# Designs tried in a protein design run: peptides against a protein of PDB entry 5JXT. Part 20

Target 1, 319 residues: chain A of PDB entry 5JXT
Amino acid sequence: SLLPKKEINVYIGMSEMQVKWYQKILEKDIDAVNGAGGKRESKTRLLNIVMQLRKCCNHPYLFEGAEPGPPYTTDEHLIYNAGKMVVLDKLLKRIQKQGSRVLIFSQMSRLLDILEDYCVFRGYKYCRIDGSTAHEDRIAAIDEYNKPGSDKFIFLLTTRAGGLGINLTTADIVILYDSDWNPQADLQAMDRAHRIGQTKQVVVYRFVTDNAIEEKVLERAAQKLRLDQLVIQQGRAQVAAKAAANKDELLSMIQHGAEKVFQTKGAFGTMAEKGSQLDDDDIDAILQAGETRTKELNARYEKLGIDDLQKFTSESAYE

## One batch from the design tools (peptide; made by RFdiffusion4, then SolubleMPNN)

Design b1_p9_7_s4 (from b1_p9_7, 4 letters changed)
Fold by OpenDDE base, seed 2:
Structure b1_p9_7_s4 (fold): chain B 319 residues (1-319), chain A 9 residues (1-9)
Amino acid sequence: as target 1 above (319 residues)
Amino acid sequence: SATLRGPYK
């Protein structure tokens, strides 16, 4: 029988460079961040801020002029300038040592480009599929990865490309480098490994930048998932979960952690204490804390009814 | 290693 998948949120502090760029994004649109734009603030403007903040949470080199150079070199700076890369770098060593194979999903093809440079730098053999990959090249990459005795350790995928019903049961680890607004997209991605033919315990690591917008993206996704489940169970098909965040929800998401980011000099959490020098004990602590917070998050939404789940509680970032 | 990513312009 297929073992139930384990999903663990991995809460990761920003690097110093991420904090600096996160501050810069907020400062550029400070009137919008403070809600001073009033009724004139377009939902589009808030969505753009959200998109830039999510880019920052993924990697600062997604911004023009962020990458050091010329000369442009792939070196340790590619890792230590992004909290998610620091954790990924340690986690992949452990995964490889365990004889596991890993799918890495992102919403951003440009992040996969960074991950390719990282794979080459670390000597990890990989496959890649994104939204632009031709159908024939997708088949070839899947076949190469799934081949008996394949030396490909990593499969890099955009979440949307992973949604195409492909079988990747030759991997047992899934890393969601970022989250989709639609939790069903992430479920569809992880179910490429968690499918008939899987013989191992599938473990999903969901990377979440701590004290940042990604926590609210995750909370909203968890709320939506629970609402969708309850609507199906209760036959209340008319309770369409508002697919898109409203302006107030977007503003609340942008404001989450913003004050702490402005007050922070340097990196966050374990990134401030250890930087790129995380040891195995630090990783275990991050994973244990993540498992606890994951259980708490799930328990919060499991107790809510449909009417409660339809209300986005903007806990003010100022309480 | 040479960056595979073209310079982010």
Scores: peptide ipSAE 0.141, ipTM 0.796, DockQ to the pose 0.258; fails the geometry check
Fold by OpenDDE base, seed 5:
Structure b1_p9_7_s4 (fold): chain B 319 residues (1-319), chain A 9 residues (1-9)
Amino acid sequence: as target 1 above (319 residues)
Amino acid sequence: SATLRGPYK
């Protein structure tokens, strides 16, 4: 029988560069962030802010003028300037030592470009598939990764491209570098490794930038997933889960952690204390804290009924 | 060794 997948949210502090760029994004649209636009504020403007903040949580080099240069180089700065890369770099060393193979998913093909350069820099053999990959090249990459005795350690995928029914059961670790707004897309990504033919315990690490918009993206995705499950179980087909966030929800998501980000000089959490010098004990502490917070998050939504989940607007960021 | 590249566009 297939073992149940273990999912752990990995809460990661921003690097100093991420904090600086996160502040800059909020400051650029400060009137919208403060809700000063009222009923006249464009939903499109709020969605743009959300997208920029999510880019910042992934890597600051997704912004023009963030990377030091010219000349531009692939070196250690590619890692230490993004909290997720610092954790990824340590986690991949552990994953490799244990004889596991890993799928890394992102929503952003431009982040896969950074991860590709990182793989080359660390000497990790990899495959890549995104939305632009030709059908024949997708087949070739899957076959090269899945072949007996494959030396490919990492598969880099966009979540949507990886969702296309492919079998990657030769991997036992899944890293969701970011989350989809639709929790079903992430489940479909996990199910590339967690399916018939898997012989190992599948472990899913979901990276979440702590004290930032990604926590609210995760909470909203968890709420939606629970609502979808309850609607199916209770046969209440008429309960259309409101698929799109409203303006007030988007504003609350943007405001989450914003005050603390403005007050912060330097990095957050373990990134402030150790930066790129994270050791194996620091990774264990991050994973343990993440496992606890994951259980607490799930328990919060498991107690809610359909009516509560429909009314549960993410409480205002003012608590 | 550091590898020279273009910016991330």
Scores: peptide ipSAE 0.443, ipTM 0.920, DockQ to the pose 0.635
Fold by OpenDDE base, seed 1:
Structure b1_p9_7_s4 (fold): chain B 319 residues (1-319), chain A 9 residues (1-9)
Amino acid sequence: as target 1 above (319 residues)
Amino acid sequence: SATLRGPYK
């Protein structure tokens, strides 16, 4: 029988560079962030701020002029300037040592470009599929990854491209580098490894930037998933209406952690204390704290009824 | 070793 997958949210502090860029994004639209625009503030403007904040949580080099250079180099700065990369770097070393193979999912193909350079820099053999990958090349990449004795350790995928019914049961670890606004897209990504033919315990690590917008994206995705489950169980098909995030919800998400970000000098949390010098004990502490917070988050939404879950309905920023 | 590349676009 297939073992149940273990899901752990990994809460990660921002690097100093991420904090600076996160502040810069908020400051650029400070009137919108403060709600001063009222009825004049467009939903589109708030969605743009949300998208920029999510990019910052992934990697600051997704912004023009963030990377030091010219010359532009692939080096340790690619890792230490993003909290998720620091944790990923340590986690991948552990995963490889355990004899596991890993799927890494992101919403952003531009982040996969950074991850490719990182893989080459660390000497990790990988496959890649995104939305631009031709059908034949997709089949070839899947076959190359899945072949007996494959030397490919990592598969890099965009969440949407990976959602297309493919079998990747030769991997037992899934990293969601970022989350989809639609929790079903992330489930479909996990189900590439967690399906018939899997022989190992599948573990899913969901990276979440702590004290940032990604916590609210996660909360909203968890709420939507619970609502969808209850609607199916109760036969209330009408409730599944994709209610768009209203302006007030988007504003609340943008404001989450913003004050603390403005007050912060340097990095956040474990990134402030250790930076790129995270050891194995620091990773264990992050994973243990993440497992606790994951259980608490799930327990919060499991107690809510349909009517309580409906008060905060979300559109995907990608729908 | 560090490798030279273009900026991320």
Scores: peptide ipSAE 0.439, ipTM 0.919, DockQ to the pose 0.662
Fold by OpenDDE base, seed 3:
Structure b1_p9_7_s4 (fold): chain B 319 residues (1-319), chain A 9 residues (1-9)
Amino acid sequence: as target 1 above (319 residues)
Amino acid sequence: SATLRGPYK
């Protein structure tokens, strides 16, 4: 029988470089961040800020002029300049030692380009599929990954490209490097490994930048997922329509953790204490804390009714 | 070596 998947949110502090770039993004649009634009502020401008902050949470090298160089090299700086890469690097080493195989999903094809360079640097054999991958090349990549005795350890996928009904049950670990605004897209990604034919316990690690916009993206996704479940159960088809965040919701998401980011001179959390020198005990502590916070998050939304779930609870950055 | 990530120009 297929075992239930284990889902763990992995809360990761920003590197020093991420903090600096996160500050720079907020400062560039400080009037919009402070809500000074009021009704005149465009939803498009707020969405652009959200996208820049999400890029920062993924990797600072997604910005022009962020990567040190010339010369541009693939070295340890690719890892230590992004909190998610530091954690990923340690997790992948553990996963490989356990004889597991891993799917890594991202919303950003440009993040997959960084992950390809990382895989080459660490000597990890991988496959890749994104939205630009030709149908024939997609089939070839899937077949190469799924073949008996495949030496491919990692499959890199964009969440949307991976959502297309493919079977990857030869992997037992799923890493969501970032989250989709639609929780169903992430579920569809997990279902590539968690499907009929899986023989192992599927574990899903969802990376979430701590004290940043990604916490609010996750909360909104969890809220939406619960709402969708309740709407289906109650037969209330009309509720599904409020899919897009409003301006006030976007503003609240942008403001979340911003004050603490401005006050921070170095890295956040375990990244401030250990930097890139995380050991196995540090990883276990991060995973345990993540498992606790995941249970708390789920328990919060399980108690809410449809009417409560239709309201965005702006926990302001000041509560 | 040429990196896949760029520099993004």
Scores: peptide ipSAE 0.093, ipTM 0.742, DockQ to the pose 0.183; fails the geometry check

Design b1_p9_8_s1 (from b1_p9_8, 5 letters changed)
Fold by OpenDDE base, seed 3:
Structure b1_p9_8_s1 (fold): chain B 319 residues (1-319), chain A 9 residues (1-9)
Amino acid sequence: as target 1 above (319 residues)
Amino acid sequence: SRPPRYLER
């Protein structure tokens, strides 16, 4: 029988470079961040700020002129300049040692480009699929990954491309490097590994930048998922249609953790204490704290009714 | 695989 999947939110501090770039993004649009635009502030401007902050949470090298160079090199700086990469680098070593295989999902194809360079730098054999991958190349990549005795350890996917009904049950670990605004997209990604034919316990690690906009993206996704479940249970199909975050909600998301980010000199949390020198005990502590916060988050939304859950809506950014 | 973002390693 298929075992239930284990889902753990992994809360990760920003690197020093991420803090600097996060500050720079907020400062560039400080009037919008402070709500000074009022009714004149466009929803599009706020959505653009949200997208820049989400890019920063993923990797600062998604911004032009952020990567150190010339010369431009693939080295340890690719890892230590992003909190998610530091945790990923340690987690992948553990996953490989356990004889597991891993799917890594992101919304951002440009992040997959960084992850490919990382895989080559670490000597990890991988497959890749995104929205631009031709149908024939997708089939070939899936077959190469799923073949008996495949030496491909990692599959890199955009969440939407991975949602296309493919079977990847030869992997038992799923990493969501970022979250979709639509929790169903992430569930569809997990269901590539968590499906008929899986023989192992599927574990899902959801990376979340702590004290940043991604916590609010996650909260909104969890709220939407609970709303969708209640709507299905109560037969109220009309309730599911409110997808769009309002301006006040977007502003609240942008403001979340912003004050502490402005006050921070250096990195956040475990990234400030250990940087790239995380050990196995540090990873275990991060995973345990994440498991606790995941249970608390789920328990918060399980107690809410439809009317309370309808107050917060999120738009899927078109990629 | 695609070319790396940077060729100099």
Scores: peptide ipSAE 0.142, ipTM 0.783, DockQ to the pose 0.154
Fold by OpenDDE base, seed 2:
Formats: sequence, structure tokens, C-alpha cells
Structure b1_p9_8_s1 (fold): chain B 319 residues (1-319), chain A 9 residues (1-9)
Amino acid sequence: as target 1 above (319 residues)
Amino acid sequence: SRPPRYLER
């Protein structure tokens, strides 16, 4: 029988470089961040800010002029300049030591380019599929990964490309490096490993930058997922889940953690304390804290009715 | 030297 998947949100502090770039993004559009643009602020501008903040949470090298150089090198700076890379680097060593194989999903093909360089730098054998990958090359990559005795440890996928009905049950670990706005896209990605033919316990690690936009992306996705479940259960098929965030929701998401980011002179959380020197105990602490916060997050939305879940109110976090 | 990573490959 297929074992239930275990999903853990992994809350990760920003590196010092991420904090500096996150500050710069907010400062560049400070009037929009403060809501001073009022009704004149375009939804497009707010969406652009959200996308830049999400890029920063993934890796600062997604921005022009961020990567140190010339010369541009593939070295330890690729890891220590992004909190998610620091945690990923430690987690992959553990996963490999356990004899597991891993799918890594992202929304951003450019992040997969960084992850390819990282895989080469660490000597991890990998496959890759994204939205631009030809059909024949997708088949070849899947077959190479799934073959008996495959030496491919990692599969790098964009969430949408990896969601396309493929079977990757030869992996037992899933890392969501970032989250989709649609929780169903992430579920479809997980279901590539968590499917008929899986023989191991599937574990899903969802990376979430702490005190940043990604917490609100996660909360919104969890809210939507619960709403979709309740609509199905109550037969209220006409309750169109408001698919797209409104301007006020986007603004609230952008403002989340912004003040603390502006006050911060260095890295956040465990990145401030340990930086790239995370040990196995630090990883265990991060995973345990993540498991607790995941249960708390789920419990918040499980208590809410359809009418509450249709309201994106910042206040519902305190009731 | 390789290009910076912000550029698509």
C-alpha cells in the first residue's frame, strides 16, 4: 500500500546578501510598499514587486549585478549567499547518506540553472526538465532517471513541467524550493513521487523564507487548498475561489516582514547565528521547528469555514 | 569566464 506522504515546511532565514537585496527591492518601490499609491497603484506593479521579492528569496544571483565578479566562479559563494542553498546543501548530504533520491521543484527555470551549477560543483549527478525541454528530451531524462541502478541522484524540475503526469516513483524525497500560487500545482508535483509504484515513505520538504513574502504565498496557498476541499464537501461548486490576489492582498503580502527586514543589518535566524556552518543539529532543529509550524498552519485553516476562507484578512491570524 | 547567472543560458 502507498504510505501517506509527510510534508514539512522548512522555514529558512535570509542570508546577509538576500536581506540587502530584499531591502533594495522594497526601497525602489517604497511608495507602493507603504500603500501611498492608493487606488492608482497598478496590480501589475504590485505583482512585479512580489516577483522580485520571490526571486530574492530563491537566490540573489537572479538579479543583474548581484553575483560577485568578474571573474564569475562556481564556488562556495553560490551556497552561502542564499539561505535556501545553505539548507539544501546540508539536506542533500543527509538524503544521499540515507540512500534516497530527490526531486527538486522550482517555479523558476533560472533557479534551476543555479542548481545545475551547484550539482556540478558538488559532484551530484542530475537530470533536468523545464518548460522549454523538448518532448523527446523529457522522455530521455525521465528514462535515464528511472532506469534500474540509475546513478542520477537529483531530478531538477520546474513545478509546471514536472506536474505533467510523469512517474518519478524512483525518488522518495521531494523538495519544493519555492511554492506555486496554486497549491494544486505543488500537489501535482509531489504526486510524481507519491504515486502507485512508490515503495518508500515519500517526504516533502517545502522551503519557505521566514519573515518574507513566501510565508504569505504559503498561507494563501493553504487557504485556497482548504477552501477547495470545503467547496467539494459542501457541494457549493459555484463558490469560485477568487483565483487571483487583489491589490490589497498583494500589498499586505509585500508588507509582511518588511519592517524587520529594514531593521536588519545582517542575516536572519540561523543564517545570522551559523551562516554556512550549519551542523546536523541545526538542520534537525530547523526540521523540528518546521514540522511544528506546519501543524500549526494546517490547524489554523482546518478550523475556518468557507466564508472565513474567502476573506483574505491579516486579522484572521490573531483570532 | 562564464556569464553571470541572472542571464538565461
Scores: peptide ipSAE 0.338, ipTM 0.870, DockQ to the pose 0.203
Fold by OpenDDE base, seed 4:
Structure b1_p9_8_s1 (fold): chain B 319 residues (1-319), chain A 9 residues (1-9)
Amino acid sequence: as target 1 above (319 residues)
Amino acid sequence: SRPPRYLER
């Protein structure tokens, strides 16, 4: 029988470089971030800020002039300049040692380019599929990954390209490097490994940058998922349509953690204490803290009714 | 030198 999947949010501090770039993004549009634009502020401008902040949470090298060089090199700086890469680098060593195989999903094909460079740098054998991958190449990559005795450890996928009904049950670990605004897209990604034919316990690690926009993206996704479940259960189809964040919601999301980011001189959390020098005990502590916060997050939304789940609760924006 | 990663496709 298929075992239930285990889902763990992995809360990761920003690197010093991420903090500096996060500050620069906020400062560039400080009037919009402070709500000084009022009703005149465009939803498009706020969405652009959210997109830049999400890029920063993924990797600073997604910005022009962020990568150190010339010369541009693939080296340890690719890892230590992004909190998610530091955690990923340690986690992948453990996953490999356990004889597991891993799917890594992202919304950003340009992040997959960074992850591809990382795989080459670490000597990890991988497959890749994104939205530009030809149908034939996609089938070939899936077959190469799934073949008996495949030496491919990692499959790199965009969440949407991975969602297209494929079977990847030869992997037992799923890493969501970032989250979709639609929680159903992430579920569909998980279901590539968590499907009939899986023989192992599927574990899903969702990376979330702590004290940043991604916590609010996660909360909104969890809220929406619970709402969708309740709407299906109650037969109230009319509620599903209000999926797009309003201006005030976007502003609240942008403001989350912004003050603490401006006050910070360096990295956040475990990244401030150890940076790239995380050991196995640090990873265990991060995973345990993540498991606790995941349970707390789920418990918060399980108690809410449809009417409460339709309201964006900003209360957690200042905690 | 390789291009910066933000230009790599």
Scores: peptide ipSAE 0.238, ipTM 0.831, DockQ to the pose 0.204
Fold by OpenDDE base, seed 1:
Structure b1_p9_8_s1 (fold): chain B 319 residues (1-319), chain A 9 residues (1-9)
Amino acid sequence: as target 1 above (319 residues)
Amino acid sequence: SRPPRYLER
């Protein structure tokens, strides 16, 4: 029988470089961040700020002029300049030692380019699929990954490309490197490993940048998921008016953690204390704290009714 | 030199 999947949010501090770039993004549009634009601020401008902040949470090298060089090198700086990469690098070593295989999902194909360079640098054998991958190449990559005795450890996927009905039950670990605004897209990604034919306990690690915009993206996704579940259970399909995030909601998301980011000199949390020198005990502490916060987040939304959940639902502007 | 990682290859 298929075991229930275990889902853990992994809350990760920003690196010093991420803090500097996050500050720079906020400072560039400081009037919008402070709400000084009021009714004049465009929803499009706020959405652009949200997207830049999400890019920063993923990796600072997604910005022009962020990567050190020329010459451009693939080295340890690719890891220590992003909190998610530091945690990923330690977690992948543990996953490999356990004899597990891993799917890594992201919304950003350019992040997969960074992860490819990382895989090459660490000597991890991988497959890749994104939205630009030809149909034949997609089949070939899936078949190569699923092959009995495959030497491919990692599958890199964009969440949308990975969501398209494929079977990847030869992996038992799923890493969501970032979250979709639509929680159903992430569920569809998890269901590539968590389906009939899986023989192991599927574990899902959802990376979330702590004290940043991604906490609010996660909260909104959790709220939407609960609303969708209640609408199905109550037969009220018409009541799920997909309300796009309003300006005030977007502004509140942008402002979340911004004051602490401006006050921070260096990195956040465990990244400030240990940086790239995280050990196995530090990873266990991060996972345990994440499991606690995941239970707290779920408990917050389990008690809410449809009317309470509708007040805060934003649609993804990314159809 | 490899192009910067922010450039779409």
Scores: peptide ipSAE 0.115, ipTM 0.767, DockQ to the pose 0.210

Design b1_p9_8_s2 (from b1_p9_8, 5 letters changed)
Fold by OpenDDE base, seed 3:
Structure b1_p9_8_s2 (fold): chain B 319 residues (1-319), chain A 9 residues (1-9)
Amino acid sequence: as target 1 above (319 residues)
Amino acid sequence: SRPPRYLLR
């Protein structure tokens, strides 16, 4: 029988470079971040800030002029300048040692470009699919990954491209490097490994930048997922889950952790203490803390009714 | 493998 998937949110501190770029993004649009634009502030401007902050949480090299050079090099700086890469680098070593195979999903094809450079640098054999991959090349990549005795350790996918009903049950680990606003897109990605034909326990690691906008993206996704479940159970098809955050919701998400980011000199959490020198005990501590926070997050939304779940307030998740 | 990102700029 197919075992239930284990899902763990992995809360990761920003690197020093990420903190600096996160501050710079907030400072550039400080009037919008402070809500000074009032009714005149466009939803589009706030969405742009959200997207820049999410890029920062993924990797600072997604910004022009962030990557060190010339000369440009692929080296350890690709890893230590992003908290998610530091954790990924340690986690992949463990996954490989266990004889597991891994799917890595992101919303951002440009992050997959960074992950390709990383795979080459570490000598990891990989496949890639994104939205631009031709149909024939997708089939070839899937077949190459799934073949008996495949030497391909990693499959890099955009979440949307991975959602296309493909079977990747030859992988047992799923890493969501970032989250979709639609929790169903992430579920569809997980279901590429967690499907009929899987013989192992599927484990899903969801990377979440701690004290940043990604915590609120995750909370909103969890809220929406619970709402979708309740709507299905109650037969209330008319409760269209408001797909898009309103302006005040977006503002509250942008403001989350911003004060602490401005006060921070250097990195956050374990990234401040250990930087790139995370050991196996540090990874175990991060995973255990993540498992606890994941249970707490789920338990919070399981108690809420439809009417409560339709109101996204930054405060309603803590009451 | 494709060229490094910095060679594609």
Scores: peptide ipSAE 0.334, ipTM 0.909, DockQ to the pose 0.172
Fold by OpenDDE base, seed 4:
Structure b1_p9_8_s2 (fold): chain B 319 residues (1-319), chain A 9 residues (1-9)
Amino acid sequence: as target 1 above (319 residues)
Amino acid sequence: SRPPRYLLR
């Protein structure tokens, strides 16, 4: 029988470079961040801020002038300048030693380009599929990854490209490097490994930048998923339609952690204490803390009814 | 020299 998947949110501090770029993004649009635009503030402007903050949480080299150089190199700076890369680098070493194989999903093809450079730099054999990958090349990549005795350790996928009904049950680890606004897209990605034909315990690691926009993206996704489940169970089809965040929700998401980010000199959390020098004990502590916070997050939304789940409760994050 | 990663598409 297929074992239930284990899902763990991995809460990761920003690097010093990420903090600096996160501050710059907020400062550039400080009037919008402070709500000074009031009813006149464009929803498009707020969505753009959210997208820049999410890019920062993924990797600062997605911005002009963030990457050190010229010359532009592939070296340890690719890792230590992004909290998610520091955790990924340690986690992948452990996963490989365990004889596991891993799917890495992102919303951003440009992040997959960084992850390709990282794979080459670390000597990890990989496959890649995104939205631009030709049908024939997609089949070839899947077949190369799934073949008996495949030496491909990593499969890099955009979440949407991975959603296309493919079987990747030859992997047992799933890393969601970022989250989709639609929790169903992430579930469909997990179900590429967690399907009939899987022989191992599937473990899903969801990376979440701590004290940043991504915590609110995660909370909103968890809330929406629970709402969708309750609506299906109760047959109340009318509730599903309000998928898009309103202006006030977007503003609240942008403001989350912003004050602490402005006050911070350096990195956050374990990234401030150890930076790129995380050991195996630090990874175990991060995973254990993540498992606890994941249980707490799920327990919060399991108690809520449909009417409560329709309200974006920013207040639930402060309890 | 390679371009900076922000230009990668």
Scores: peptide ipSAE 0.551, ipTM 0.949, DockQ to the pose 0.199
Fold by OpenDDE base, seed 1:
Formats: C-alpha cells, structure tokens, sequence
Structure b1_p9_8_s2 (fold): chain B 319 residues (1-319), chain A 9 residues (1-9)
C-alpha cells in the first residue's frame, strides 16, 4: 500500500546578500511599498515587485550585479549567498547518506541553471527537465533517471514541466525550492513521486523564506487549497474562485516583514548565527520548527468555512 | 571567463 506523504515547510532565513538585495528591491519602489500610490498604483507594478522579491528569496544571482566577479566562478559563494542553498546543501548530504533519491522543483528555469552549476560543483549526478526541453529529450531524461541502478541522484524540474503526468516513483524525497501560486501545481509535482509504484515513505520539503513575501505566498496557496477542497466536498462547484489578488492584498504581501528587513544589518535567524557552518543539529532544529509551524498553518485553515476563505483568494497571475 | 549567471538564458 502507498504510505501517506509527509509534508514539512522548511522556514529559512535570508543570507546577508539576500537581505541587501531585498532592501534594494523595496527601496527602488518605496512609494509603492508604502502605499503612497494609492488608487493610482498599477496592479502590474505591484505584481512586478512581488516577482522580484520571490527571485531574491530563491537566489540573489538572479539579479544584475549581485554575483561576485569578474571572473565569475563556481565556488562556495554560490551556496552561502542564498539561505535556501545553505539548507539544501546540508539536506542533500543527509538524503544521499540515507540512500534516497530526490526531485527538486522550482518555478524558475534560471534557478535550475544555478542548481546545475551547484550539482556539478558538488559532484552530484543529475537529470533536468524544464518547459524548453524537447519531448524526446524529456523521455530520455526520465528513462535515464528511472533506470534500474541509475547513478542519477537528483532530478531538477520546473514545477509545470514536472507536473505533466510523468512517473518518478524511483525518487522518495521531493524538495519544492519555491511554491506555485496554485497549490494544485505543487500537488501535481509531489504526485510524480507519491504514486502507485512507490515503495518508500515520500517526504516533501517545502522551502519558505522566513519573514518575507514567500510566507504570504504559502498562506494564500494553503487558503486556496482548503477552499478547493470545501467546494468539492459541498458540491458548490459554482463558487467562482474570487479574482486575482487585489491591490491591497498585494501591498500587504509586499509589506510583510519589510520593516524587519530594513532594520536588519546582516543575515536572518540561523543564517546570522551560523551561516554556511550549519551542522546536522541545526538542520534538525530547522526541520522540527518547520514541522510545528506546518501543523499550526494547517490548523488555522482547517477551522475556516467557505465564506471566510473566499475573502482572500488570489487567482494565479501567471498565464 | 563565463558570463554572470543572470545572463544565462
């Protein structure tokens, strides 16, 4: 029988470089961040700010002038300049020692390019699929990964490309490096490993930048998922998912943690205390704290009815 | 020398 998947949100502090770039993004549009644009502020401008903040939460090298160089090298700086990479680097060592295999999903193909460089740097054998991968190359990558005795440890996927009905039950660990606005896209990604033919306990690690925009993206996704479940259960299929996030909701998301980010001179949380020197005990503490916060988040939305959940529904701005 | 990663398309 297929065991139920274990899902854990992993809350990760920003590196010092991420804090500096997050501040720079907010400062560039400070009038919009402060709501000074009021009714005149375009929804498009606010969505652009949200996208830049999400890029910063993933990796600062997604921005012009963030990467140290020239020369531009592949070295430890690729890891310590992003909180998610520091946690990923430690977690992958544990996963490998356990004899597990891992799927890593992201919304951003450019982040997969960084993860490829990281895999090469650490000597991890990998496969890759994104939205630009030809059909034949996609089949070849899946077959190579799923092959009995495959030496491929990691599969790198964009969430959308990975969601297209493929079987990856030869992996038992799923890392969502970022979250989709649509929780169904993330579920479809998890279901590549959590499917008939899986012989292990599937564990899903969802990376979430703490005190940043990604907490609000996660909250909205959890709210939408609960609403979708209740609509199906109650047969109220006509309850139109309310329109895309309004301006006030987008502003509230952008403002979340912004004051603390501006007050911070270094990194956040465990990244300030330990940085790249995180040990196995630090990782266990992060995972335990994440499991607690995941239970609290779920318990918050389980108590809400359809009418309460409908007040905050944002549709995916990504056509 | 390789380009910076933000230019990789």
Amino acid sequence: as target 1 above (319 residues)
Amino acid sequence: SRPPRYLLR
Scores: peptide ipSAE 0.548, ipTM 0.948, DockQ to the pose 0.206
Fold by OpenDDE base, seed 2:
Structure b1_p9_8_s2 (fold): chain B 319 residues (1-319), chain A 9 residues (1-9)
Amino acid sequence: as target 1 above (319 residues)
Amino acid sequence: SRPPRYLLR
């Protein structure tokens, strides 16, 4: 029988470099961040800010002039300049040691380019599929990964490209490096490993930058997922979940953690204390804290009715 | 020398 998947949100502090770039993104559009643009602020501008903040949460080298150099190298700076890379680097060692194989999903093909450089740097054998990958090359990559005795440890996928009905049950670990706005896209990605033919316990690690926009992306995705479930259960087919965030929702998401980011000198959380020198105990603490916060997040939305879940209330975080 | 990763598309 297929074991239920275990999903854990992994809450990760920003590196010093990420904090600096996150501040710069907010400062560049400070009037929009403060809501001073009012009704004249375009939804497009707010969406752009959200996308820049999400890029920062993924890796600062997604920005012009962020990468140290020349010379531009592939070295430890690729890891320590992004909180998610620091945690990923430690987690992958553990995953490999336990004899697991891993799918890594991202929304950003440009992040997969960074992850390829990382895989080469660490000597991890990998496959890759994104939105630009030809159909024949997708088949070849899947077959190479799934073949008996495959030496491919990692599969790098864009969430939407990897969601397209493929079987990857030869992996038992899923890392969501970032989250889709649509929780169904992430579920479809998980279901590449968690399906008929899987023989192991599937574990999903969802990376979430703490005190940043990604917490609100996650909360909105969880809210939408619960709403979709309740609509199905209650037969209220007419309750179209408002698929797109409104301006006020986007503004609230941008403002989340912004003050603390402006006040912060250096890195956040465990990244401030240990930086790239995370040990196994630090990883265990991060995973345990993540498991607790995941349960709390789920429990918060499980208590809400359809009418509550249709409202984006900032207040529901404090009750 | 490689270009910065930002320019790699």
Scores: peptide ipSAE 0.514, ipTM 0.943, DockQ to the pose 0.208

